# Peptides against a protein of PDB entry 3QIS, part 6

Target 1, 334 residues: chain A of PDB entry 3QIS
Amino acid sequence: PSLELSRREFVFENVKFRQLQKEKFQISNNGQVPCHFSFIPKLNDSQYCKPWLRAEPFEGYLEPNETVDISLDVYVSKDSVTILNSGEDKIEDILVLHLDRGKDYFLTISGNYLPSCFGTSLEALCRMKRPIREVPVTKLIDLEEDSFLEKEKSLLQMVPLDEGASERPLQVPKEIWLLVDHLFKYACHQEDLFQTPGMQEELQQIIDCLDTSIPETIPGSNHSVAEALLIFLEALPEPVICYELYQRCLDSAYDPRICRQVISQLPRCHRNVFRYLMAFLRELLKFSEYNSVNANMIATLFTSLLLRPPPNLMARQTPSDRQRAIQFLLGFLL

## One batch from the design tools (peptide; made by RFdiffusion4, then SolubleMPNN)

Design b1_p8_3_s3 (from b1_p8_3, 5 letters changed)
Fold by OpenDDE base, seed 2:
Structure b1_p8_3_s3 (fold): chain B 334 residues (1-334), chain A 8 residues (1-8)
Amino acid sequence: as target 1 above (334 residues)
Amino acid sequence: SVEDLFDS
């Protein structure tokens, strides 16, 4: 069997969080026999491609002189955004297009990723006074390392050593402040807030706006701004309530005094964000007659975002654990 | 959604 490929090199320029890019190529059976093609893993890989890449179709049959179009789809989800922001991963891959009883054809994937405030740590974002796209990549690495070290010091109750000439961190990320301040100003009377989905185009505009600017107003509907806040919270590498405190939140869920003590042990940035969000949500609940938002709905929605089980416990979350997690948040909303 | 295409 033999194939002809219209293209073997693919460049994905300016890849962004949640922005689908597609490159297409054609494969043709220039042989005299039917062939089966498939994308196969490299020797040490479990998958034929990286998590942010997909081929469609990834396998198929071609009759002699038959031709098929293959789409290479690049999409950075919440699962890939953090490793791309840190530079741990890159927009580079090699695909192996295998022919049964035939040759391997190598496809080169390359490109560049544009960092996002989505999928960036709260600690790093608190150090970013400018939009993330204005921050040099080298400085992003330093900010993540410093973020980790400050989180660890905070958890260890170590007194910060010399506040040298390092600029004072923000109390909360500017991106969260922008989202919440917009919702507070414009969305308190919005019917079905957090119950109606946003528009995908508006979500992309909001993400790009937060990555590139400090706007006076966020573009899009109140529903899109509300969903952008949910996406932001979901994409955090460490949830607003750090994994280390997850079990203690569940254990304290029915004691409001202990719940407040647990929150006081969060890293400074996480604690500030939690308190800021709870203050906003309590304000939103005052307008329940207009916005149809109630404490149970809000607690249920935000629990999955703010109080995620650690990765090692995800598969073991019981209905009782979920109820405790909801109850924990309810103690801050009522 | 576009996400549903990558979660499968």
Scores: peptide ipSAE 0.033, ipTM 0.661, DockQ to the pose 0.532
Fold by OpenDDE base, seed 3:
Structure b1_p8_3_s3 (fold): chain B 334 residues (1-334), chain A 8 residues (1-8)
Amino acid sequence: as target 1 above (334 residues)
Amino acid sequence: SVEDLFDS
């Protein structure tokens, strides 16, 4: 069996969070026998490609002189955004197109990723006074390392932050402030807020706006701004309530005093973001006659975002644990 | 969604 490939090198320029890119190529059976093709894992890999890459179709049959188009799709979801923002991963891969009883064909994937405030830690964002696209990649790495070390020191109840060092961190990320301040000003009377989806084009404009600027006003509908807040919270590498406090939140869910004590033990940035969001959501609930928002809907929606089970417990979450998590959040909304 | 195609 033998194939001819129209292209073997693919470049994906300026890859962004939630922006699909596609490159296509053609494969032709230039042999005299039918062939089966498939993309196969490399020797040490479990998958034929990285999580942000897909081939369609990834396998098939070709008769002699038959031709098929293959799409290479690049999409950075919440699952890949953090490792691409840090530069731990890159827009580089090698695909192995295998022929049954034939040879391997190698495809080279390359490109560049543009960092996003989505999928960046709350600690790092509190240190960023400028849009993330204005921050050199080398400084992003340093900010993440410093953020990790300060979080660890805060958890260990070590020495108070030296009053004399560099630029004071923001109390909350500017991106969260911009989203919530917009919703507070313009969306309190918005019917079906957090129940109606935003527009995909508007979501992309909001993300690009937050990554590249500090706007006076966020573009798009109130529904798109509301969904952008949900996407931001979902994409956080660590949820607003740190994984280490998850079980304590469940255990305290019916004691409002203990719940407040657990929140007081969060890292400063996480605690500030939590309190800021709860203040906003309580304000939004005052306008329930206009926006159709109720405490049970909000608690159910935001619990999945703010109080995620640790990765080791995700597969074991019981309906009882979910109800405790919702009850924990309700104690801050009511 | 496009996400549903990558989460599968």
Scores: peptide ipSAE 0.032, ipTM 0.664, DockQ to the pose 0.507
Fold by OpenDDE base, seed 5:
Structure b1_p8_3_s3 (fold): chain B 334 residues (1-334), chain A 8 residues (1-8)
Amino acid sequence: as target 1 above (334 residues)
Amino acid sequence: SVEDLFDS
């Protein structure tokens, strides 16, 4: 069996978080026998491609002189965004198109990724006084290393070094401040806030706006700004309540005094963000007659974002654990 | 969602 491929090299320029890109190529059976094709893993890989890449179709049959179009889709979700932001991974891959009883055909994937404040740690963002697209990649790496070291120092109750007033980290990321300040000013009376989805085009504009600027006003509807806050919290590599405190939050869920003690043990940036979000959400609840927002809805929605189970426990989360997690958050909303 | 196509 043999194939002819219309293209073997693919370049994905300016790849962004949540922005789908597609490249297409054609394969033709130029042999005299039917062939089965499939994308196969390399010797040390579990998957035929990186998590941000997909082939469609990834397998199939071709009769003699038959032709099929294959789409190569690039999409950076919450699962790939952090590794691409740090530069640990890149928009580079090699696909192996295998023919049964035939040859392997190699496809080269390349491109560039544009960093996002989405999927960046709270600690790194607190040090980042400019939009992420203005920060050199080398400095992003330094900010992540410094952020890891400060998270460890804060957990160890080490006194922060008296860094000069110019080098002091922000109390909360500017991106969270921009989103929450906008919602506080303009969305308190918005009917069905956090219940109506945003527009995909507006979400992309909000992400691009936060990555490239410090706007006076965020573009889009209140629903799109509200959903952008949810996406931001979901994309965090470490949730607002660190994984290390997850079980202690569940164990304390019915004691409001212990719950406050657990939150006091969070890293400074995480603790500040948590308190800031809880203050905002309590303010929205005062307008429940206008915005249709209630404490149970908000607690249910934000618990999955703020108090995520550690990856090793996700498959084991019980309905009781979920109810304890909701009860923990309710103690800060009421 | 488009995300559900990549998380599967």
Scores: peptide ipSAE 0.032, ipTM 0.648, DockQ to the pose 0.493
Fold by OpenDDE base, seed 4:
Structure b1_p8_3_s3 (fold): chain B 334 residues (1-334), chain A 8 residues (1-8)
Amino acid sequence: as target 1 above (334 residues)
Amino acid sequence: SVEDLFDS
């Protein structure tokens, strides 16, 4: 069996968070026998492609002289955004198109990723006074490494923040401030806020806006701005409540004093973001007669974003753990 | 306060 491929090299330029790109190619059975094709893992890989890549179809049969279109889909989700922002991963892959009883065909995937404030750590974002797209990639790497080291130092209570550094970190990321300030100003009376989905086009505009500028006003509907905040919180590599405090939050869920003590142990940026969000959400709840937002809904929604189980515990999260996590957050909303 | 960020 043999195949002819219309293309073997694919370049995905300017890949962005949540922006689907597609490249298509044709495979043709130029042999005299039916053939089965499949994308197969490389020798050391468990998957035929990286998490941000998909082939469709990834397998199939071709009769003699049959042709099929294959789509290569590149989509950076929350699961890939952080490693692409850091440059730990890149828009590069090799796909192996295997032909049963035939040969392998190699496809080269390449391109570039455009960093996003989505999927960037709170610590790094607090150091970014300019839009992330204005920051050199080399400096992003340094800021992430420094952010990790400063988180560790903050947890260890070792070093007072050197008050003399000419570049004091922001108290909260400008991106969070922009989103929350917009919602506070314009969305407190918005019916079904956080219950109505945003528009995908508006979400992309909001993301691009936050990545490239410091706008006076965020584009899009209040629903799109609200969903953008949820997406931002979901995409954080370390949740607003650090994984290290997760169990302590659950254990303290019914003691409001202990809950506040646990939050006080968060790194400065995480603690500030948490308090800022809780202040906003309490303000939003004052308008419940207008916006139909209640504390239980908000606590349920934001708990999954702010108080995520550590990756090693995600598969073990019980309904009781979820209820404790919700109860923990309710103690800051009421 | 962190709440003063709403008035700025």
Scores: peptide ipSAE 0.016, ipTM 0.664, DockQ to the pose 0.019

Design b1_p8_3_s4 (from b1_p8_3, 4 letters changed)
Fold by OpenDDE base, seed 1:
Structure b1_p8_3_s4 (fold): chain B 334 residues (1-334), chain A 8 residues (1-8)
Amino acid sequence: as target 1 above (334 residues)
Amino acid sequence: SLVEEFEA
């Protein structure tokens, strides 16, 4: 069996969070026998490609002189955004197109990623006074490392961090402030807020706007700005309620005093963001007659974003755990 | 959504 490939080198320029890119190539059976092709894992890999890449189709049969188009799709989801933002991973891969009883064909994937404030830690964003696209990648690495060390110190040392004369971190990320301030000003009377999806094009514009500028106004509909806040919270590498406090939140769910004590133990930036979001959501609930938003809907929606189970708890939340998580958040909304 | 098709 033998294949001819129209292309073997692929370059994905300016890859962004949630922006699909596609490159296509053709494979042709130039042999005399039917062949089966598949993309196969490299030695020691579990998958044929990195999580931000896919081939479509990834396998198939070709008759003699048959040709098929293969799409290489690059998409950075919440699962890949953090490691790409830090530069730990890059837009580089090698695909192995295997021909059954034949040879391997190597495809080279390359490109560049443009960092996003989406998928960046709250700690790093609180130190980031400028848009992320203005920050050198080397400085992003330093900011994430320093942020991790400060988080650990703030959790272990119940002592107020003596914020020495260095540039004081923001109380909340400017990106969260921009999103929430916009929603507070313009969306409190918006019917079906957080219930109607945004427009994908507007979401991309909002992301690009927050990554590249400090706007006076966020572009797009109130629904798109609201969904952008949800996407931001979902994409956080560490949720607003840190994984370390997850079980304590569930255990305290029916004691409002213990719930407030648990929140007081969050890292400063996480605690500030949590309190800021709860203040906004309580204000939004005052306009329930206009926006059709109620405490149970908000608690159900935001609990999945703010209070995620730790990755090591691979067990899906039990219905009881989910109800406790919702009850925990309700104690801050009512 | 494109997200659901990629995360599935």
Scores: peptide ipSAE 0.009, ipTM 0.574, DockQ to the pose 0.557
Fold by OpenDDE base, seed 3:
Structure b1_p8_3_s4 (fold): chain B 334 residues (1-334), chain A 8 residues (1-8)
Amino acid sequence: as target 1 above (334 residues)
Amino acid sequence: SLVEEFEA
C-alpha cells in the first residue's frame, strides 16, 4: 500500500483564542490495493494530536486511485488557552498518518499563538496595567510565577506584602472592570440579559479589543458583552472561588455568616472580583421587571462559573452538592 | 455552530 500526499507541512499563523483556522490537503491511493489510513498516537502519547488540533476525517478507506480531502482544524478552547498563554504549550505538533500494512507519513504542524487575557490568572491580570498583547511573553511567565508565589504566601499567612518598590496590583483585572462597567451602564434594562446568546463575530471583536487595547466603550451588543463576561469567567485557570475553598462553600451554604467568612479567606484578587461581581449582579436584580433576570437563574448560571468543583471531584458532583453551591451564591444575591 | 462541532 502507498499514499501520495499533496502537502506535509502546515503553518497556522496568529492563532487566537476561539478563532478556528483550517488547512486542507489531499491523500491519494497511488497503489494497486485498497488502503486503510488512520492518524495514530506517537510513542508515549494517548492521542494522535494535541487538544487544540483535529483531523477530519481521522481515518478511512481508499480504493485504488481514490482521493480524499483531509481538514486540519486548529481551535483554542478554554481547555487549551491557559497552557498556550503561559507558553507551556505551543502551536507545534507532528501527526502520524498510518497506512495499514504500509508505512507512516509524518505531517509537521507549526505556527504562533497570540496570548489572551482570557485563560490568564486573576493574579497575573491584576499585575497587568497594559493590554496583554503589549506585554512580552517572558514577562508573562515571570508575572505568573510571582503571582503563584504571592498567592501561596497569602494562604500561608506569611509576611505581609512588603510595601516595597513593586507596582501595586490592580484591585480587579481591568478586563473584568471594563466588561462589568459596560453592563452596569448600558445593560441593566436589557431584556433577556444572560439568556440570549451573543454574536460570534462580536465576541471575537470584544476578545481582540480587550487583548489589544483599553477601550472607552466595548464594541457589540449587550448580549455579546454579557456572554464575553461568562466566557472570561469560564476560561479562568482557577475559578473566582479557588478550588481549595469549594468544600467549605458547600458546607457553609445555609449559614450566611460562615459564607462571608469563607469568602474573606480568598486571595485578594479573587475576593475583590467575587465582591465586585456580586455587587453588579445585585444591582442587575433590581431591574428584574425590565431585564427578566431573577436570582435563581443568575445563581444557577454563575455557580458553574464561579464555584467549579476541583478536577478530582468533577465526576462525583451530586445533585445535593450542586444545590448547596447554588444556595451559597444565593446568599450573596438576596 | 462550528465551535459545537469542534467540541463534540
Scores: peptide ipSAE 0.016, ipTM 0.569, DockQ to the pose 0.550
Fold by OpenDDE base, seed 2:
Structure b1_p8_3_s4 (fold): chain B 334 residues (1-334), chain A 8 residues (1-8)
Amino acid sequence: as target 1 above (334 residues)
Amino acid sequence: SLVEEFEA
């Protein structure tokens, strides 16, 4: 069996969070026998490609002189965004197109990723006074490392970190402030807020806007801005309520006094974001007659985002644990 | 959506 490939080198320029890119190529059976093709893992890999890449179709049969189009799809989800932001991973891969009883054909994937405030830690974002796209990649790495170290110090040492000669961190990320301030100003009377999905094009514009600028107004509908806030919270490498406090939140869920004590033990930026979000959501609930938003709906929605089980416990979450998590948030909304 | 097609 033999294949002819129209292209073997693929470059994905300016890859962004949640922006699908596609490159297509053709494979042709230039042999005299039917052939089966498949993308196969390399010797040390479990998958034929990195999580942000897909081939469609990834396998198939070709008759003699048959041609098929293959799409290489690059999409950075919440699962890949953090490792691409840090530079731990890159837009580079090698695909192995295997031909049964034939040759291996190598495809080179390359490109560049543009960092996003989505999937960046709250600690790092509190140190970023400018849009993330204005921050040199080398400084992003330093900010993430410093953010980790400061988080660990804040958890281990109840001592106020001596704000040395470094610029004072923001109380909350500017990106969260922009989203919430917009919703507070324009969305309190929005019918079906957080119940109606946003527009995908508007979501991309909002993400690009937050990554590249500090706008006076966020573009898009109130529904798109609301969904962008949910996407932001979901994409956080660590939830607003740190994984370390998850079990304590569940254990305290029916004691509002203990709940407040647990929140007080969050790292400064996480604690500020939590309090800021709860203040916004309580304000939104005053307009329930207009926006159709109630405390149970909001608590249910935001619980999955703010109070995620640690990865090691995710598969073990009981209905009781979920109910406790909802009850924990309800104590801040009522 | 194109996203749902990628996550599937």
Scores: peptide ipSAE 0.008, ipTM 0.562, DockQ to the pose 0.533
Fold by OpenDDE base, seed 5:
Structure b1_p8_3_s4 (fold): chain B 334 residues (1-334), chain A 8 residues (1-8)
Amino acid sequence: as target 1 above (334 residues)
Amino acid sequence: SLVEEFEA
């Protein structure tokens, strides 16, 4: 078996969170026998590619002189955004196109990623007073290391060093403040808020706006701004309620006093974000006659975002656990 | 959406 490949090197420039890029190439059977092709894992890998990459088709059969187009799709979801923001991973991979009873063909994937405030920790964002695209990558690494150390100090109840007024962290990320302040000003009377999806083009504009600027007004519809807040909360590497407190939230779900004590034990930035979001959502509920928003809908929606099960428990979440998680959040909305 | 097909 033998193949001819039209291209073996692929460059994906300016890869962004939630923005699909595609590169195509052609494979041709230049042999005299039918061949089966497949993308195969390297010796130590479980998958044929990194999570942000896909080949379509990833396998197939070619008759002699047959030709097929293969698409290489690059998409950074919530699952890859954090490791790309930190520079722990990069837009680089090697694909192995295997022929049954034949040779391996190597494809080189390269490119660059543009960091996003989406998928960045709350602790790092509280230290980030400028848009993330203005922050040098070296400084992002320092901010993440400092953010980890401050989370640990907060959990250990260590007194923060009296850092100078210029170096003090924000109480909440500016990105969350911008989204919530916009919704508070313009969306309280919006019919079907958090029930109508945003527009994908507007979502991309909102993400790019928050990554590159500190706008006076966020672009797009109230529905797109509302969905951007949901996407932001979903993309957090550590949810607003830290994983270490998940079980305690479920255990306290029917005791409002214990629920408030659990929230008081969150790291300062997480606790501030939680209280800020709950204050905003209680304000929206005052306008339920206009926006069709009710406490049960909001609790159901935001519980999956704010109170995520730890990755090791996700597959074991019971309907009872979900109901306790909703009840926990309801105690802050009512 | 094309996005949902990638995340699936």
Scores: peptide ipSAE 0.008, ipTM 0.558, DockQ to the pose 0.605

